# Designs tried in a protein design run: peptides against a protein of PDB entry 5Z08. Part 29

Target 1, 168 residues: chain A of PDB entry 5Z08
Amino acid sequence: RQKDEWAKKTSSLMKQLDWFIGEHLGAMLAAEELGGPVVGELMEIDPDDLSAGFNAHGKLKKATSQPDLDRRQRRIDDIWGPQDEQGQAHKRKRGADEALAASAEMRDLIEQLMNKLVEAGGDNSATYVEIPRESAAARFLVRSKVAMFHPNDARRLRLVDFGRDLDD
Target 2, 222 residues: chain B of PDB entry 5Z08
Amino acid sequence: GLPRLIDAIEEASKIPAKRRQTPIKPTIEKLTTHLYTHGASPDSLLRLADLLTLRNHLDQASLAAITRNLYPSSTVSDEVVLRFIGALGHGQLKPTLALQALFLRWLVMVYHLLENPGVLGQVYGVLFDLLDTAAIRPQLCHLLALVTRRKHVRPFRIQAILTLSRQTGGDPNLTGLLRVFKNYYPEIIVGDATKGRASAFKHPDPQWRQHLDEIQQRRSEA

## One batch from the design tools (peptide; made by RFdiffusion4, then SolubleMPNN)

Design b1_p10_1_s4 (from b1_p10_1 with T2V A4E)
Fold by OpenDDE base, seed 3:
Structure b1_p10_1_s4 (fold): chain B 168 residues (1-168), chain C 222 residues (1-222), chain A 10 residues (1-10)
Amino acid sequence: as target 1 above (168 residues)
Amino acid sequence: as target 2 above (222 residues)
Amino acid sequence: SVIEEINAQF
C-alpha cells in the first residue's frame, strides 16, 4: 500500500515534471544555454520572447574559438542574426529545437542520476554520473539543491540523498 | 511620538507573546505607520536596530514589518550599520536568515544615506565569508557589489567565488559579483562562470526608494 | 531507463 502510493505519487510527480520540462523548463534551460536568464530568476519566459532576442547591452566580448563550443554558439549567433520575417520563423523553429534539446538533456540527466542512485545500493561514491559538459540542466539541478557536483570533479554529478538523513 | 512607541515595543519584546497582557500588534502597526509617514531619526534607528537584531520575543512578522518600513529620515550611522552586520550569519542568537536577507536588502536601499560608507568596506571580510549562505546570497552579492573596491579584490576571494560559482551551478549573483571584480582587474580570467547571465543588481524596490526620497526631501525643507 | 522503468511500472 505505502509503496504503491509512493509509486503512484512518484509517477504523478514524474509526469508533472515531464510536463513542466516540456512546457516551461526546456525553454528556460535553452535560454540559459543561449546566455539568457538563469532558470529561476525569470518566472515565465514565453518561448516567443526567446525568439525576440535579448537586447545586446550585455557586451558579448569575443569568446576565444574553441571549435565545438563554437557550433552551439554559432547556432546562437544564427538565432540572433538579422530579423527578417523568414529569419523570425527560423528563429522560432530553432528556439523550439533548442527547447526540445534542453528538455531531452534534462530528462536524460535526471534518468542517469536516478539510475546511478539505484545502482549504487547506498554507496555514495558510486552515485556519480559523468557529465560531458556543465549544462544548464546540470546547473539547474545543483541550484535547486537536487544534485551536487563531486567536490574535486565538476564532471561528476549526483543526486542529493534526502532519504538517508531521515533514517538516522 | 515615535520614542513612546519604541518604548512600548521594547518592553513588550522582553515578554513572551503568550504572557503579554495586551497584544503588541496594534502598537507595531502604529509604529510602522509612523515610520512610513515620518521615517526614523538616527536615535530611533539605533533603537529599532537593536530591536531587530537582538534576540527578543517579537514575532517574525512584526520584525519583518518594522524592517520593511525602516525609512531613515536622515543619515544612517556606523553603529546602526554594525548592528545589522553583527546580526548576520548562523547561530541561535542570530535573527532568522529570512530577516537577515531583509536587513541586507535594507542596507542596499539606504547605502546612499550612510554617514560613512567605508564602514562596510572595513567589514568586507565578514560579509564575503557569508556568500555560502544561499538564503542571503542574492542581497549579500548586491551589497558587496556596492561596497567592493580594488583593495577587496584579492586572489583568494576570486578563487572563492569561482569555487562557489561551480558549487552553485553558476549563481547569477556570484557572476554579477565576479563582473564587479573584473571591472577592477580586467585580466581576471573568469572562465565559463561569467558567460552566464549575471544579476544586474537593480534597486530592490523602486516604490520604497521613491517614498524614501519623499521623506528625505521633507527634512531638507525643514 | 529508470524513468522508463518507473513509467513502465505505472
Scores: peptide ipSAE 0.009, ipTM 0.286, DockQ to the pose 0.016; fails the geometry check
Fold by OpenDDE base, seed 1:
Structure b1_p10_1_s4 (fold): chain B 168 residues (1-168), chain C 222 residues (1-222), chain A 10 residues (1-10)
Amino acid sequence: as target 1 above (168 residues)
Amino acid sequence: as target 2 above (222 residues)
Amino acid sequence: SVIEEINAQF
């Protein structure tokens, strides 16, 4: 009974989190990855606006050319290079694609972090996920106090164990 | 004493120069001499910060002379720092950009005397958004180089520096600030933007530093 | 995955 209620609550929370990632957080994370403001400094970002990029003040520019999907891995100078005036329709699609990519990265990272926490069986040393880069997703989780970096290795990320503070 | 000199200057600052019964210049010279010899207490610093940052009838030469002699005898409070930060940027009620550059230079030179160095980190965005103002950019980049922590190094700020660097033809101060950012995140791919000439952000006035150290030492011995 | 296991229980 209590396990089933906990499982139902957890499933409900995961669905809400997945919704939040898809509807809101993905676009904000994509904005941060594209050189926009940190998640939470800009309240609402339309995925269509992501294609515009951000000015030197982190404010939305007018929608300029095709953000290539690989831009997250491109050089910062290439990402923010002079945006040629290419067509508006390709820009909107790309903003949506960047938000989807950000959503997928956040979902995958949360899944890995949760899996490692369960697999570790209470060994905090085994709860670390190796991250290939300090993504907007990883930074968001750390700022939110949901995750923490390894003290000696910023490539290793783990969930904050809230259960330990309840037993003390 | 210093308080009486400040009182006289405050009263004179309310009156246009043409309507003053007595010239203010001799009182300014006495003030600057006193500041050079003894420095300013925290209370005197706050009063002087208000005289320097608020619109009044003091001439620019007098304001610059006070700023150049604004040696703290002790620490610098958050309130004093915030007066100078609030005076930055464009506006009819704000000091001239030349005077703002002197304020930023002063903040660099007294950074080690701040009661809370974190206060500048709290207003980091305000400072960063002024980088497009060419007249204050050298001192602003130097201050930001001191203030920058890992939490301030954000993608949009990296982009901002890169964009502004391109627009300015690679301002050495911006290149210097970008190198500071890269020190926190060596993995940041910024292309060739860091390979150019960069400012080393050396102390703006070594003689001023030495004299400040002498004032601070005399207080520790008293 | 833990998420898949949680989702498979319901």
Scores: peptide ipSAE 0.007, ipTM 0.268, DockQ to the pose 0.019
Fold by OpenDDE base, seed 5:
Structure b1_p10_1_s4 (fold): chain B 168 residues (1-168), chain C 222 residues (1-222), chain A 10 residues (1-10)
Amino acid sequence: as target 1 above (168 residues)
Amino acid sequence: as target 2 above (222 residues)
Amino acid sequence: SVIEEINAQF
């Protein structure tokens, strides 16, 4: 009974989290990856704003053509394509694709973190996931105090074990 | 005048709110109105800095209201600056972190009025060591961005920012400060820590700036 | 889905 209620509650929370990631957080994470606002500083980012991309100040850029920025920033600049209706549609699509990609990255990261936590069997040293890069997703989890980097290796991320603090 | 308002608030600050015979709020409102209209002289600024930074029985809303209206009519002395710097950090005798953030914001906004901007450079270490305090970090990084000179950019501080940036998930204020450091030493290998969004350290309140300029102009015409 | 896999482990 209690396990079933816990499982149901966990499943419900995971569904809500998945929904939140898909509907809101993914776009915000994409915005952050695109040099936009840090997630939590701006609660409402229009996906259309993602398509515009962000200046060095994290404000919506105006479509200026400077070529030399990093590949993801090139994806932003390619989102900056001509202000014609087709360019805006391609921008919106690309903004949506970046939001979807960010959502997927967050989901995958959470999954890996949870799997490692379960697999570790209570060994905190074994709970680390190797991350290929410091993503907006990883940064968000750390800022949210949900995850922590390994003190000596920023490529290793783990969930904060809140359960142990209750049993001690 | 302003001195009499400060006197009344100083006396009231010694007494718990529940034991005051008269509400202090009307006097605070008169003070803030006066400050908004005329600004504070250096002497008044020092007295107000003591009221803001020393533990007393004034409520946080009153302290915040005074801080938000703390327009200098002239320059800001080293002594005033040091009162605010001395109020930073953790401790039961320190102001709240929210109020400390307002002090740092104020220092940013009045930086151009400091009699000696070098005073902040002398306390650079004290400021830098507070970067781990999340509640004040945004304003602290902004102030440090203004204060930083080549002499302050040291390997241990670069490493400290890099470490703290990782621990905070790439705080854009730290990234902004690291970019300021990189301006002095372009050869600094910051890796991915600078690829993130950086704060632009824009003026915190353009309207406050404009009003300050109006107060300062009236002094130059007198 | 991540949710389905988590639910399958319980």
Scores: peptide ipSAE 0.007, ipTM 0.304, DockQ to the pose 0.017
Fold by OpenDDE base, seed 4:
Structure b1_p10_1_s4 (fold): chain B 168 residues (1-168), chain C 222 residues (1-222), chain A 10 residues (1-10)
Amino acid sequence: as target 1 above (168 residues)
Amino acid sequence: as target 2 above (222 residues)
Amino acid sequence: SVIEEINAQF
């Protein structure tokens, strides 16, 4: 009975997580991967203001016209800027494809992390998944305090063991 | 006047809400209205800083309302600044982290009115060591971005931000602070930690700034 | 996989 209730609750939570990944999180992660806003960032940060830096008085320097076309800023403007009608359809399709890819990456990463946690049998050293890159998915899990990087190797990610009391 | 309103609130702050004979809300509203209209003198700011930072029986909504209306009519003394800095971090006697975030936001907005901006540079270590506190990190990074000078950019602090950035999955506020550090030492290899989105550290409230400027102008004409 | 096992139960 209790085991069956736990299994049902776990299944329900996994379905809700899968739905959340597909419907919401994937698009946000894709936006982050493309150089857009970080998932959960509430502050509208104008990147143009950042490039200017701060003066000795703590004021933003006026954007000196140095056309260091930060290819990234162009990408952000290309991603978030007003695009002409024909560019919008291709952009929407690309955005949808990137959202699907980000959703798949998040699902796969969670699966690998969970599998390693189960396989490790309580050995924290064995719970690390090797990640090919620091993805938006990986960063999101770390920001959410669900996962953590290996202290010495940013290619290794593990779930936080919630069952161990955080010893003070 | 403002001193009498502060007197009434100070006395009420000593008494638990359930034991007050009169509701404090009308007095808080009068205070916030007065602050909005006239601002606070240096002496009034110090008294209000004590009310905001010291443990008392005022409710969080009242403290937040006072903080949101804490317009200086003049300069901000080192003593006032140090009250707010001393209120930061974890502890049973300290204000809530939500209120601390409002204090940091306030310090950002009044930074140009500090009698001695160098005072924040003297407590730079105290501020920097609080970067692990997620609830105040956005405003703290913004304040540090204003306060940071070449003397504060040290190898151990660079490494601390890099470590914390990895542990936070590249917090944009930390990335923004690293960019400020890099402005002082362009040779700093920050690796991929600067490739993320960084905070621009825009003014937190343009309307509040405009209203502050109006209060400050009226004093210069008097 | 744990997810596959969870999904296979439905």
Scores: peptide ipSAE 0.008, ipTM 0.282, DockQ to the pose 0.016

Design b1_p10_2_s1 (from b1_p10_2, 5 letters changed)
Fold by OpenDDE base, seed 4:
Structure b1_p10_2_s1 (fold): chain B 168 residues (1-168), chain C 222 residues (1-222), chain A 10 residues (1-10)
Amino acid sequence: as target 1 above (168 residues)
Amino acid sequence: as target 2 above (222 residues)
Amino acid sequence: LSLAEQLRSL
């Protein structure tokens, strides 16, 4: 009975997590990957301020017409630049595709982290997942205190073991 | 005048809310209205800093309202600055972290009115050691961005920010502070930790700034 | 079902 209730609760939580990833978190993570706001920071960023982009010093670039070749600035300009009507449909589709990709990355990362935690059998050294990049998904989990990087290797990520009493 | 309002609030602050004969809210409203209209003199500012930073029986909403209306009519003394800095961090006698964030925001907004901006540089270590406190980190990084000079950019602080940035999943405020450090030492390898978005450290409240400028202009005409 | 198998089944 208690195991069945636990299994049902776990299944319900997983469904809720999947829903949250798909409906909300994926889009926010995609925005972060594209140079948008960091998930969980209420940056009171005026939408108008976002459109102008940020210089290397974080100041709003005035919309000076100089195509600074910085691919990142292009991405910001691609996200926040003047949306021509034809560009809007392509931008919306690209945004949706990026949100789906971010959702898939988050799901996969959570799965790997959980699997490694189970496989490690309590050995914290064996709980690390190798990540190919510091993704918005990885950063989000770390900010949320759900995961942590290896102290010496930012390519290694593990879940925080909440089952160990913080008695240390 | 403002001194009499402060006197009344100081006396009320010694008494628990349930034991006050009169509600304090009307007096707080008069104070905040006066501050909004005229600002605070250096002497009044010091007294208000003590009310805001020392443990008393004032409610958090009243303290926040005073802080939001804490327009200096003139300069801000080192003593006032040190009251607010001393109120930062964890402890039962310290203000709430929410109020501390408002103090840091205030220090950012009045930084140009400090009698001695160097005072913040002297307490740089105290400020820097609070970067692990997430609730105040945004405003703290902004203040540090203003205060940081070449002498403060030390290897151990660079490493501390890099470590904390990794532990926080690339907090944009820390990334912003690292960029400030890099301005003094371009050779700082910030690695992948700074690939994230950095805070621009924009003025926290343009309307508050405009109103402060109006209060300051009235003094120059007197 | 491992938590992973539950995630994959969603």
Scores: peptide ipSAE 0.016, ipTM 0.390, DockQ to the pose 0.016
Fold by OpenDDE base, seed 5:
Structure b1_p10_2_s1 (fold): chain B 168 residues (1-168), chain C 222 residues (1-222), chain A 10 residues (1-10)
Amino acid sequence: as target 1 above (168 residues)
Amino acid sequence: as target 2 above (222 residues)
Amino acid sequence: LSLAEQLRSL
């Protein structure tokens, strides 16, 4: 009975998390990956606001054309680049694609972190997931105190075991 | 005068040291003494910037000595600034990274004398992309700290500093630059890698500043 | 296994 209630609550929480990732967090993480405001300090970034960028007063700026900078710079130039009508549709689509990609990265990372936690059977050394890069997703989880990096290896991330801190 | 000293050094710079009929060191010493006493006019600064930034046969000690005595007697033009910025980065035709660090230090120390401080803001991307170059990073972060405006504080640059800060074990210059960014966007979460000591970006050489002020005051009295 | 299925195995 209690296990079933826990499983139901966990399933409900996971559905809510999945919804939150898809509807809100993905866009914010995409913003952060694109170098937007860091998730958790600026909570309300409209994907359209991401595409328009921030002025000297913190308001959305119209994007000016800069020359051939690298792919990440282009992503931000795509967010902050001039809004012509065709560019807006492509920007919206690209913003949506980036939000989807960020959502997928977050989901995958959470899944891996949870799987490793389960597989470790209480061995904290075995709970680490190897991350290929420091993603916005990984940073968000660490900032949220949901995950932590290995003290000596920033490529290793684990969930914070809140259950152990309650039993101690 | 200064132009004749520059002429002599320009001609000597075309010739390898082993093929020079006369040692250049006495001419460099005369130049640096003149610069220390009188500073450099805008025209002389441009010529000296070319000598410092273009590949020639001058030795590194001479180039460093000129750079350390490169007191502007007046303003610093955009053209002079752009010569030094163009000399930054990796390449066989570029000055040594040690000399580039001196150029960046110089730009920091003369920033208040720029005819158009906005010129550095226009090349902000070029400067920012060099932050991975450890040898120039301290001076580069200091210059960027002066140049940074809200328009430059972009998401990708925040992330780039955060990433580079982790990769460098929390370089205090990067933490200092990130603090400057945070002044424009207080909502920038500085991760644990940035809990470290930040550089305060103090003036690199107070004595150099004092001497520059003396040179600049003589101009205002003339 | 979906995140939901993995959580069911806990």
Scores: peptide ipSAE 0.016, ipTM 0.297, DockQ to the pose 0.013
Fold by OpenDDE base, seed 1:
Structure b1_p10_2_s1 (fold): chain B 168 residues (1-168), chain C 222 residues (1-222), chain A 10 residues (1-10)
Amino acid sequence: as target 1 above (168 residues)
Amino acid sequence: as target 2 above (222 residues)
Amino acid sequence: LSLAEQLRSL
């Protein structure tokens, strides 16, 4: 009974998290990856706003003409390279694709972090996920006090173990 | 003593040079000599910071001379730091950009004497937003290189430096600051901007440093 | 397994 209730609550929470990632967080993370503000500095970001890009202060500017490619994996200078004129429809699609990609990265990272926590069986040394880069997703989790970097290796990320504080 | 010299300069600063009964230059020379010999206490530093940053009738040469001799005998308070930061940028009530550059150089040279180095981290955004001001950029980049922590290195700031670097034809100070950013985030692909000539952010005045150390040492022995 | 399915297995 209690396990079933816990499982239901966890499932509900995960659905809410998935919704939040898809509807809100993904666009904000994409903005950060594209050289925009840190998540929380700009509360509402439309996928269309991502297509416009940001000025040097992280404020919205005229739409960028950069190719419809995953710019999150590109150099920051390439993201804001020479801007040619691109059609509005293509720009909107690109903004949506970046938000979807950011959402997918956040989901994957959370999944890996949770899986490692479970697999570790209480061994804190085994709870680390190796991250290929310090993504907006990784930074967000650390800022939110949900995850921590390894003290000596910023490529290793783990969930904060909230269970330890309950047994003390 | 130093307080009486400051009193005389404060009173003179309220009056236009043409209306002063006595020349202020001899008093400024006495002040700068005293500062060179003994340094300034925290209380004296605050009063001098007000004289340097607030609009008054002191001439630019006098203000520059005071700034060049502004040796702290002790620590530098947050209040003193904030006076100098508040004096930065464009505005009719602000000091000249030449004087602002001297203030930034001073902050670099006394950074190790700040009571709370974190105060500069709190105003990091204010400092960073002034990087477009060419006249103060060299000293700003140096100060930011000292102040920058992982929390300050943000994607939009990286992009801002890259954009400004392109606009300036690769200012070595901006390249130096970008290298500092890359030290915190080596995994971030920033591009070829870090391969160019960069400032090493060496101490601006080694003789000034040595003299400061002598003043600080004399106080620890007293 | 979806994130939701993996978390349900915990």
Scores: peptide ipSAE 0.017, ipTM 0.299, DockQ to the pose 0.015
Fold by OpenDDE base, seed 3:
Structure b1_p10_2_s1 (fold): chain B 168 residues (1-168), chain C 222 residues (1-222), chain A 10 residues (1-10)
Amino acid sequence: as target 1 above (168 residues)
Amino acid sequence: as target 2 above (222 residues)
Amino acid sequence: LSLAEQLRSL
């Protein structure tokens, strides 16, 4: 009975979390990845705004359409450079793609963190996920006190084990 | 108990060593032994932070010994963190740079026990502006490597690190910090000054960490 | 389903 209620509550929470990631958090994380404000400093970010990029103060800038480098990593020049006017329509699609990519990264990271926690069987040393980069998703989880970095290696992230404090 | 030892040291700290009726060293040894065995509670940490950061008549060896044994038994409050941050830099009322380096090393080693790690992010500018101070730069870079978030990676700070790296002949700690910045902005051209070996920012003292973990575990079992 | 499998199914 309690396990079933816990499973139902967990499922409901996961659905709500997925919705929140898809509808709100993904865009905010994408904004942070594009040099925008840190998640929690802006309440709502339109995916269309993500495409415009951000100025040195985290305010929306009209971004120039240069092609080549890893799509999530705008050049410092694109983030901080002068505003050129033209490329609005390609920008909206790019903002939506960045929000989707950020949502996927957050989901994947949460999944990996939870998997490692379960697999570790109580061994805190085994609960670390190796992250390829310090993403907005990883930073959000750390700021939220849901995850913590390994003290020696910022490439290793684990969930904060709230459960150990409850079994005592 | 620990509070009584702190009381005795606080009273002794008000008096110049030559005017003390009793040697303080035995009391410091008892304190450091107690800290090593049991750690310091949040309240005791605050009192010890004041003893370490405020100008008093304690000798540098005693202050260093306390700092090296400053194991938190619990969490580290924002207030304790701010005491140590406030003690950084140049000034007649500030601790020695050698002691400041120990404080920064301590903050690195206890970073995972901070009640609010965000407090260090709020004082990021204060920490960053001290990078020119060579005596504390290794520990500052390590702490900043832990604290740095995207909001801190600004063009002026990138340029400041690049400039300072050139001026220092490519200090490995600055190169390490610049690599952390590059994780947020991969397009940061790590110029010729950064072709050097970067610090890996490894834990400063694995034995200290292990002993801290043992102290923290005993609290969870209590 | 492990919490992880539940997250994958979302």
Scores: peptide ipSAE 0.015, ipTM 0.262, DockQ to the pose 0.032

